Peptides against a protein of PDB entry 7Q4I. Designs and how they scored, part 38

Target 1, 281 residues: chain A of PDB entry 7Q4I
Amino acid sequence: HENSTIAERLYSEVRVLCWIMTNPSNHQKKARHVKRTWGKRCNKLIFMSSAKDDELDAVALPVGEGRNNLWGKTKEAYKYIYEHHINDADWFLKADDDTYTIVENMRYMLYPYSPETPVYFGCKFKPYVKQGYMSGGAGYVLSREAVRRFVVEALPNPKLCKSDNSGAEDVEIGKCLQNVNVLAGDSRDSNGRGRFFPFVPEHHLIPSHTDKKFWYWQYIFYKTDEGLDCCSDNAISFHYVSPNQMYVLDYLIYHLRPYGIINTPDALPNKLAVGELMPEI

## One batch from the design tools (peptide; made by RFdiffusion4, then SolubleMPNN)

Design b1_p11_6_s1 (from b1_p11_6, 8 letters changed)
Fold by OpenDDE base, seed 5:
Structure b1_p11_6_s1 (fold): chain B 281 residues (1-281), chain A 11 residues (1-11)
Amino acid sequence: as target 1 above (281 residues)
Amino acid sequence: SIEDLEYKYLN
């Protein structure tokens, strides 16, 4: 039998709304598998699409489909969240329909932070944005204040936020958030290991999977290595996860147990004041 | 996402 008392406490104290980027062609192929696996552990789960699907809980945003409209869809998704759901959660996660997330680990990372702090977390990349920006595929989580600033202060101003719907959505939101003083947080654990990952676990865990010239090593904001030390024991997300692998990960993380091994969770850190961040390592 | 644009270099 499991003792989930701490996880239940964090579920109540660190409320997360997850919105999933999808399209009508992926409702059945991908999105429904998110809903049947890790998405059920969000406090609220919404699928952002161009067509309504009541079985999926998909919203029809007023945008076209295709990669050239992902930024437009991202803007409309956050507008929709702000209008309808800003008080339903403290933190707002964007993920793709092929992203897998361990929501309990995200709540643990977010616990010390105030949702009124203008901050967001994810896999931080260094190009294009001075403070960095978060990888779209790894998923990124905004505080309630970050969402407010994005929708109310950034989006209405073409000087602060791109009015066109084209471009890499993760870079564009990163520019907008920087322009309204939303901080790009450090999501690494106390050992300096990452928590958000833009690839499957295999690509991060296996040493020498890529050479040093691979684009990822040029983009990553914090210096990291491949192998077992690549990833936190409290990792949060992986990308390019197939529908079948989502069920495998759910089984491995939440059901499969090595008999006779008991994990004792670390003590929760002290809560930070509004505007305060954890010290960088 | 930026990784989708660069995915051809991973595979």
Scores: peptide ipSAE 0.231, ipTM 0.826, DockQ to the pose 0.203
Fold by OpenDDE base, seed 3:
Structure b1_p11_6_s1 (fold): chain B 281 residues (1-281), chain A 11 residues (1-11)
Amino acid sequence: as target 1 above (281 residues)
Amino acid sequence: SIEDLEYKYLN
């Protein structure tokens, strides 16, 4: 027996369309497991592929497959969303077919923001883009206005957005979004802990799991620690999550409960005006 | 994603 009243309210007030980056070879291997776990908590769930799959609700985008086409697929995905679904949600999440997302925690983070604010959130990296960009694997969420600016203002202009389909998709969208004044938000909680993670929980929670020279420590925009203090109590996403791990996480997060411990959620913050951001920590 | 590229480069 649970009280989901606040979660249901946020489901209605903070509508999220989740699009999943996938390919035909992963429809059954990975994507269907997203649909059967965390993806069911999105207001709308779409799988962006190169082949249609009616069982999965996969869209065939006019792109090739392979890593060198991910930027092309990202552009076509957001074009498709803008054309068909821009009013179906307030926020638009990109995730990989091996990303796990706690959608309720994302709604909580997004609640104070206007979807008309040109902003996006994720795991912010510092190289290549002055304001930073969001890790592709951790997933990133655009406001409705950010999607509009990306598709209408950035994509048609090769000076603002790369016309070629090559490159790291997360870096390229980050450049495009910066060029149309979409702000790279701070997704950290009030304690300065991250919410979007480009690796599995184990890799973030275990101290010294990686060498100090590991690229991640040079890329992360905000200084972060390892261990239990690495991650928000309201963490949103993890990457490199296997299909089996998705079901484990679903069980641990939504079903397994320590008897006699009741979590009381914090009060919702005040809503921000259009264009206003939470102060950085 | 950049992390996939960097991960492959490191391994």
Scores: peptide ipSAE 0.197, ipTM 0.821, DockQ to the pose 0.261
Fold by OpenDDE base, seed 4:
Structure b1_p11_6_s1 (fold): chain B 281 residues (1-281), chain A 11 residues (1-11)
Amino acid sequence: as target 1 above (281 residues)
Amino acid sequence: SIEDLEYKYLN
């Protein structure tokens, strides 16, 4: 038996709507496995697609498929959320159908923040956007106010937000959000370790897995380490997680236990005022 | 995502 009292509290106080970027060809291959694993821990789970699937809870957005349509799909997804679900949650996570998320750790990170604060979190990259932008694959979470500003203030204004559907969706939403003063938050833990990861755990945990010329080291906004100190003990997401690996991660994180080791959770921080951010590390 | 453009093709 386990004590989940704090997790249950955060489930109620830090409501998360997770929307999953997918397509009809991946409904059964990938998206279903999100629904059967980490997606169950979201307060609301929606799959954003081009075709409806009632078994999956997939929404047919008025967009085409393919990588060149991801920005269009992102815009339509958030429009759909704003129209139908803006009050169903406090925070709105975008993830891919090959992203794995530890939702409890995300709630812990988000707990001090007001959902009325215009902020979003993820794996912050530095190019193209002055304040940075969040990796699409690692997933990014917008406050309710951030969603409102994106949909109501940014999207209708071509000067603030790209009107066509081309471009890297994570860069484009990052530009839009910056233009409406949605802050790119720092998702690192108190030790400066990252929580959102654009690759599988192996790629972050193994030192020198990639050369320092690898694009990631040029893109990452904050300095990061490799090895055991790469990742927060409260890590939130990993990308390029296969369907099989999702079940493995679910087992390792939620079922497998080292006998005789009991973790005590840290105390929750004080809640911040609207517009206030945690100090940068 | 930017990862999809860079990671899968460069490594």
Scores: peptide ipSAE 0.230, ipTM 0.825, DockQ to the pose 0.243
Fold by OpenDDE base, seed 2:
Structure b1_p11_6_s1 (fold): chain B 281 residues (1-281), chain A 11 residues (1-11)
Amino acid sequence: as target 1 above (281 residues)
Amino acid sequence: SIEDLEYKYLN
């Protein structure tokens, strides 16, 4: 008795390929739980690893493991996507194996945008990159054109994109994307509330005596609030989500219902032309 | 990610 007609429409019109950053030690511990929860709502789901796993649908990229290789893995992942999957989707989400994503909410955010617009979205941070960059853990989504520019224009040029495999992958891709005029979009809703989150829901929802010295407050690109107003009603992602928490979130979001409360979705916005962004809030 | 580095440093 659930009506998913609009969600089904968006599933067809806003195709999302999700690639998950993982490693062989996390295939069973973490990645399989992504596949069994939110990952099943992607149009295409690929796990990027250093070892092939046919059960998981993991790809063995020619990279080493460890934090110092995440940038190398990111470059190889997008090269792989461009070569094999660039036409399989309109948008390309990077997430970690401990990121939880509400894909329907991402499709809603992306709906007005052309995939030929050079843009990407996520939790925007302000340091290191002039236009900002998107948090790696919160996940970031590139348009098809953004992927093309990254792989074809940025990666082959050491002046535009770091050639070695070291560095924070989210900062490095942010630099590369800026250098090829891929825009760091604003993922906030019409009320100015964030959609991509680098922590678990609890850390954003619960007001605490915030140490203003906490790095997050210095890194966040847009002003954000704590408590219930921290997060969009159409929030997209959370990070540091344990495997067990993924199943809890899946239940809470897609199964648990308060009887007698009916959610009526807002009307879809108008489509934007190629190169157009939503107006500033 | 930068957040992983900062999160581990603070915790």
Scores: peptide ipSAE 0.183, ipTM 0.818, DockQ to the pose 0.247

Design b1_p11_6_s2 (from b1_p11_6, 9 letters changed)
Fold by OpenDDE base, seed 2:
Structure b1_p11_6_s2 (fold): chain B 281 residues (1-281), chain A 11 residues (1-11)
Amino acid sequence: as target 1 above (281 residues)
Amino acid sequence: SKEDRYAKYLN
């Protein structure tokens, strides 16, 4: 009794490869729950680790573990994707093993864009990178052209991309992408509401005493509010989502229905030309 | 603190 025709169309037309940043200690604790929830809605799902796991579909990248190795893992992950999977999708999402993603909403956002446009999307932060960079935890999605530029043009050049494996992975990839003219897109909806979130829904939805000193308010590229207007009706991602919360979110988003309320989707926008972005809001 | 929990973004 559910009509998913538009979602099925977008699944075909806006192909997404999701790669999940994980480690061997989290294969069973976290990563498998991504696979059993939102990850199943990706066109391709790969777990990037330091150990192979055939049950999970995890790849052993030639990197160490720990926060100081995340940049190394990100570089190797995209090298692996470019070598083996660049034609398997149009868009390439990085997410953590505690990120929850509504892939249909991401496809909706990406629909008008050409995958040959050098662009990437996520929760944009303003420090360190002039055009901004995308929060690693909220997840960020590169076009096929962005992946090509990153792997082929940026990574081989130490002047464009950090050669060692240290540093904040999201900042470092942001620097590299800027240096090869990959655009940091605006992921906000037509009402100016965010779609990618670096925290759990509760932290965005529930107004608290405004601490303007909290680092997040200094990091966000675009002004955002707390409360019901914090988040797009077509929000894409949340971070720090526990394994149990992933199943809760899956239930709430895809199963629980308020009887008698029918959602009518907005019309799809027109396709953009290669290199064209949506107009500023 | 909330900031401590999200310290991964503090470089």
Scores: peptide ipSAE 0.037, ipTM 0.762, DockQ to the pose 0.534
Fold by OpenDDE base, seed 5:
Structure b1_p11_6_s2 (fold): chain B 281 residues (1-281), chain A 11 residues (1-11)
Amino acid sequence: as target 1 above (281 residues)
Amino acid sequence: SKEDRYAKYLN
């Protein structure tokens, strides 16, 4: 039998609303598999679409579909969250319908931070935004204060936030958040290993013949390598995860056990004051 | 290659 006492404590103290970027054509193909796997571990789970689906709990946002409307959908999603759900959680995760997330590991990372601190976390990229921005596919999590600043201060001002619905979703939100002094946090563990990943585990864990010219190495904000040291033991997310692989990951992470090995969790760090960040490594 | 598989990310 498992002892989940600490995980249950964090579920109560570090409340996470997960919203999933999807579209009507992917409700059955992808989104429902998120709901049946890792999405059930969120405190609240919402699917953001252009069509309502009561079985999925999908919301019809007033946006068109297509790759050139992803930024528009993100803006409307956070407006919807702010209007209806801002007090339902402390942290607000964006993920794609092919992102897999270990929510307990995210709660562990977020535990010391105040939700009133204007901060967000994810896989940090260095281009286009001075402080960096978080990769859209890896998923990114905003504090409650970050959501407030985004919706109330940034979105209404075309000088701070792009009014058009076109553009790279993750870059555009990164620009908006920087313009309202939301900090791009460091999501690495105490060993300097990443937690949010824009690819599947295999592509990070297995060294490949990719040279230094591969775009990912030009984009990553913090220096990282492929192989055994690529990823935290408390990794949070992976992208391009197929529906079948979501069930495999759920089995491997939450069910499969090596008999006779007991994992003792590290002690929780001290909580930070409002506006305080963990020291960089 | 990884670049070919994930080229859609940059587009």
Scores: peptide ipSAE 0.031, ipTM 0.740, DockQ to the pose 0.375
Fold by OpenDDE base, seed 4:
Structure b1_p11_6_s2 (fold): chain B 281 residues (1-281), chain A 11 residues (1-11)
Amino acid sequence: as target 1 above (281 residues)
Amino acid sequence: SKEDRYAKYLN
């Protein structure tokens, strides 16, 4: 038996709607496995697609498929959320159908923040957007106010938000959010370790897995380490996680235990005022 | 290449 009292509290106090970027060809191949693993730990789980799937809880957005339509799908997804689900959660996570998320760790990170604070979190990249933008693959989470500003203030204004559906979705939403003063938060833990990761754990945990010329090192907003210090003990997401690896991660994180080792969670920080961010590390 | 697999992050 385990004590989940704090996790249950955060489940109630830090409500997360997870929307999964998918397509009809991936409903069974990928999205279903999200639903059967980490997606169960969201307060609300929605799959954003171009075709309806009642078994999956997939929504047919009025968009085409393909990488060139991801920005269009992102815009329509958040419009759909705002219209139907804006009060169903406090925070709104975008993830891919090959992203794995430890939702409890995300709730822990989000706990001090007001959902009325215009902020979003993820793996921050530095190019193209002055304040940075969040990696699409690592997943990013918007506050309720951020969603409101995006949908109500940014999307209707072509000067603030790209009206066509082309472009990198994560960059484009990053531009839009910056233009409506949604802050790109720092998702690092108190030790400066990242929580959102655009690759699988192996690629971050193994030192020198990539050359320093690899684009990631030029894109990452904050300095990051490789090896054991690469990742927070409260890491939130990893990308390029295969369907099989989702079940492996579920087993490793939620079932496999080293006998005789008991972890005590850190105390929750004080809640911040509306508009207040945690101090930079 | 490994980098090619992550090309979707390139802009």
Scores: peptide ipSAE 0.036, ipTM 0.757, DockQ to the pose 0.509
Fold by OpenDDE base, seed 3:
Structure b1_p11_6_s2 (fold): chain B 281 residues (1-281), chain A 11 residues (1-11)
Amino acid sequence: as target 1 above (281 residues)
Amino acid sequence: SKEDRYAKYLN
């Protein structure tokens, strides 16, 4: 027995379309487990593939498979969303088929923002793009206006957006979005803790899990720590989550409760005007 | 490792 009234309100007011990057070989191995776990909490869930799968609700995009085609798939995915689903949600999340997302926490982060604000959120990296870009693996969420600008303004212009399908998809979309003045938002909580994570919880929670020379520490836009203070109490995503780990996380987050401990959520912040962002910490 | 896969993605 639980009270989900606030979560239900946010489900209605902060509508999220989740599209999952996948391929035909992963429909059964990975994607179906997203659908059976966190994906069911999206307002709309679409799997973007190169082959149609009616059981999965997978769309066959006109792209090849492989790492070198991820940027092409991202472009076609957002084109598809804009054509068919732009009014079905307020926010549009890209995630991999091994990304786990706590959608309620994402709605909480997004609540104050207007979907007409040209902004996107994720795990911000600092190289290659002046304002930063969002890590592909951690997942990133675009406002409706950001999607519009990306598809209508950026994609048709090879000076603003790479026409070739090669390259790192997260860097390339980051460049395109910057070129149409979509802002790379700060997804950290009020304590400065991150919400989108490009690795599994274990890798972020355990101090010195990686060498200090590990590329991640040079890429992260905002200074972050390891350990329990690494991650927001309202963390949104983790990457490299196996299918089995998705069910474990679903159980731990939504079912397992310490008896006698009741969480009281913070009050919702005031809504921002169109174009307004939360102040950076 | 998982980190290696991500590193390969960025290169």
Scores: peptide ipSAE 0.038, ipTM 0.762, DockQ to the pose 0.792

Design b1_p11_6_s3 (from b1_p11_6, 9 letters changed)
Fold by OpenDDE base, seed 5:
Structure b1_p11_6_s3 (fold): chain B 281 residues (1-281), chain A 11 residues (1-11)
Amino acid sequence: as target 1 above (281 residues)
Amino acid sequence: DIEDFSYNYRN
């Protein structure tokens, strides 16, 4: 038997809308597997595409396809969310159709924060943006206030936000958010371990998987190492997860149990005031 | 692809 009382409480108190970046060619190959696994644990799940799909709940945004249109798709996705769904959730997660997310762990991280605080979380990178920006592949989550500022204040102003649809999607939104004073939060746990990851677990857990010249080590905002200490016990996301691996992860995380071991969750932290962040480690 | 993820290899 399972006790999900705390998880159910957080499901109601920390509402998350997940939007998945996809395209028509990936509706069946990738997106539907998100819907059948971790996506079902979001309070609301929307697939942002260029073609409508009623079975998938995919929205046809007025954008073209291709890597040079990812920034355009992100802008239109958040415009759509703001227009139709801004009050349907407290937090708004962007993920790719090959990102896997443990939504309960994200709710745990977000619990103390007010959704009226202009903040967003993810895997923070240090180049190009002074305060840092969140890796697109790892997924990033905006507060309701962050979405409002992005859509209402940043997007309409070419001086604050790039008007063209080209460019690195995650860098461009990072620039826009900084320009409207949305804070790039620290998603690490109390032990300083990361929660959002731009690669699969194997790439982070295995020491010396990559050499020190690998770009990731020059991009990561907070100092981190490979190995078991790389990742929080309450990790939130991984990228480059195949459709088959999504089902494997669902089984391992939510079904497979070592007999005789019972985990007791930590107490919830105190809630923060609007505008307040967790103390630095 | 991991190599294509970096800013330098985008677009």
Scores: peptide ipSAE 0.041, ipTM 0.772, DockQ to the pose 0.485
Fold by OpenDDE base, seed 4:
Structure b1_p11_6_s3 (fold): chain B 281 residues (1-281), chain A 11 residues (1-11)
Amino acid sequence: as target 1 above (281 residues)
Amino acid sequence: DIEDFSYNYRN
């Protein structure tokens, strides 16, 4: 027996639309496994591709394929969302087809925030964008207002948002969002531990897995520790998760239980006013 | 291997 009352409440109050960055070659190889695992816990799940797939619920965006066109695909994806789905959710998550997300933990993080607050969350990186930007691989979530500002205010203005489709998509959207005063939020938990991760759990949990010269340590906005203290107990996402690992994670997170241990969830924080953020740690 | 990881391949 399991009590999911709070999770069910948050499912209704913190509606999340998840859009998955994919391509036709990965529909069966990767995307379908997202759909069969964590994606089913989104309020709405859409796969953004260049080809339609009714079985997958994939949308054919008017973009080409390739890593150099990810920014173009991101722009078109959010345009599509704004046109068709802006009122279907409160928050809009971008994830890759090899990103694993614990949606319940995301809802917990987002609960106090108004979707009318121009804010987005993810794994914050410090280069290129003054306020920081969110790592594409870790996934990032925009409030409804952030999506509106991005699509309506930023995209149409070449001075605010890059019109070309080239460039690192996460950096470019970060620049655009900053230019329309969408705030780069702090996704860390109350203990200062991260929730969005651009690598698999193993890479974060094992101390000294990388040296200090590894690019990640130069990019991370907030200093973090390695080992068990690296990751929040309410972690939200991991990247480079293989299809098989998605099922493993699903089992470990939602099925495997240590007998005799009962987890008591923390109380929900008070809701914030529109425009208000949680204080920085 | 993450040690061989390049920023260009993070997404």
Scores: peptide ipSAE 0.043, ipTM 0.774, DockQ to the pose 0.348; fails the geometry check
Fold by OpenDDE base, seed 2:
Structure b1_p11_6_s3 (fold): chain B 281 residues (1-281), chain A 11 residues (1-11)
Amino acid sequence: as target 1 above (281 residues)
Amino acid sequence: DIEDFSYNYRN
């Protein structure tokens, strides 16, 4: 019915470990639905929680729950990954339990990059961190080297990385990563369209959905538009996706087909050397 | 409605 040869190749060559930020109250309400939808397309899927759940494959991290503990959970999650799973993947995605990710599109974006390049990708915001930081809700993906630097070099040094567990987790990890020279990459496609999104598709696709004074427009690092040109044809993630909408998206993206239309994928780009980034667009 | 959202509600 379909040719997935290239996708299968990328699945093997661009291995992604996805860790999902969740809590015990959301194991059944939200996290389970990630596992049943897009999470199954990760090479490895781990749910980071405060309680173990064998059915979900959730890990109990030594942290409390609540918004004020998200940074602590992120630190412990990556420590756990580094200790147990650093060689299980090439790239390490953080996502929320209401984030939807098209993993194949992420592999496509990451393909040319070396996992030994200290880089991470996501929806880049400009405040607080000079090089920018990646929106937590949209999800962000670290190279293996980025994880190493974060856990080994940044976390142990309170001057490089906040020792307290409070704070905005995405900002704090952004600060830490910058301090160890992990580059905040550009996740936009060749047309300059974004791939990681901190809201649902509707909020990005519908023109004039928000006022220009909406905080998002002040936070985005790169210029972006609304409408169909808001988002790459190879978009990677959306946030605030309800459990039901995850199944809808799975259907729309992986099952629903317009008869008679064949999508021919672009050729893969050449691989980059270690430390090399894609040229600016 | 996303108009009610702010940085504090992103996560």
Scores: peptide ipSAE 0.037, ipTM 0.756, DockQ to the pose 0.359; fails the geometry check
Fold by OpenDDE base, seed 3:
Structure b1_p11_6_s3 (fold): chain B 281 residues (1-281), chain A 11 residues (1-11)
Amino acid sequence: as target 1 above (281 residues)
Amino acid sequence: DIEDFSYNYRN
């Protein structure tokens, strides 16, 4: 028998709304598999699309489809969340329909933080934005206050937030959030290992998988290693995960067990005051 | 986009 008491506690105390970036062509191909795997562990799960789908619980946002509309969709998604769901959760995760997330590990990372702290987390990249921005594919999570500032303070002001719908959505939201003093947090664990990943586990775990000139090494905000030291034992997300791989990951993470090995979770840290961040490592 | 680049040019 499995003991999930702590996970259940965090489920109630660290409420997460997950919104999934998708489109009508991917409702059945990708999005439904998110719903059938890791998405079911969110406190609330919403699929943001351009067409309604009652089976999927997809919302039709007033935006067009295509890569040049992703920023527009992100803006409308958070506007929708703020209008309808801002009090339904404490934290608000954006993920793609090919992102896999271990929600329990995210709750663990977020536990000490107040949702009234203007902060967001993800895989931090260093270009374009002074404080950095979070990779779109790896998924990023905003506090309730961050969502409020984004929607209420940033979006209405063209000087603070890009008004048109073009551009890289993750960079653009990063610019907007910085302009309203939402802090780009450090999602690394106490050993300095990352938790949000813009690629599949294989790409991070296998040394020399990519060329040294690969763009990722120039973009990553914090120094990182390859191999097993690349990733936290409490990693949160991976990107470019196929629908079939989602089920495999679900099996490996939540069902498969090495007999005779029992993991004991670390104690929860003390909660931080509003506006306080974990010390830099 | 960064993701598009990474997807198309990953090894």
Scores: peptide ipSAE 0.035, ipTM 0.754, DockQ to the pose 0.196

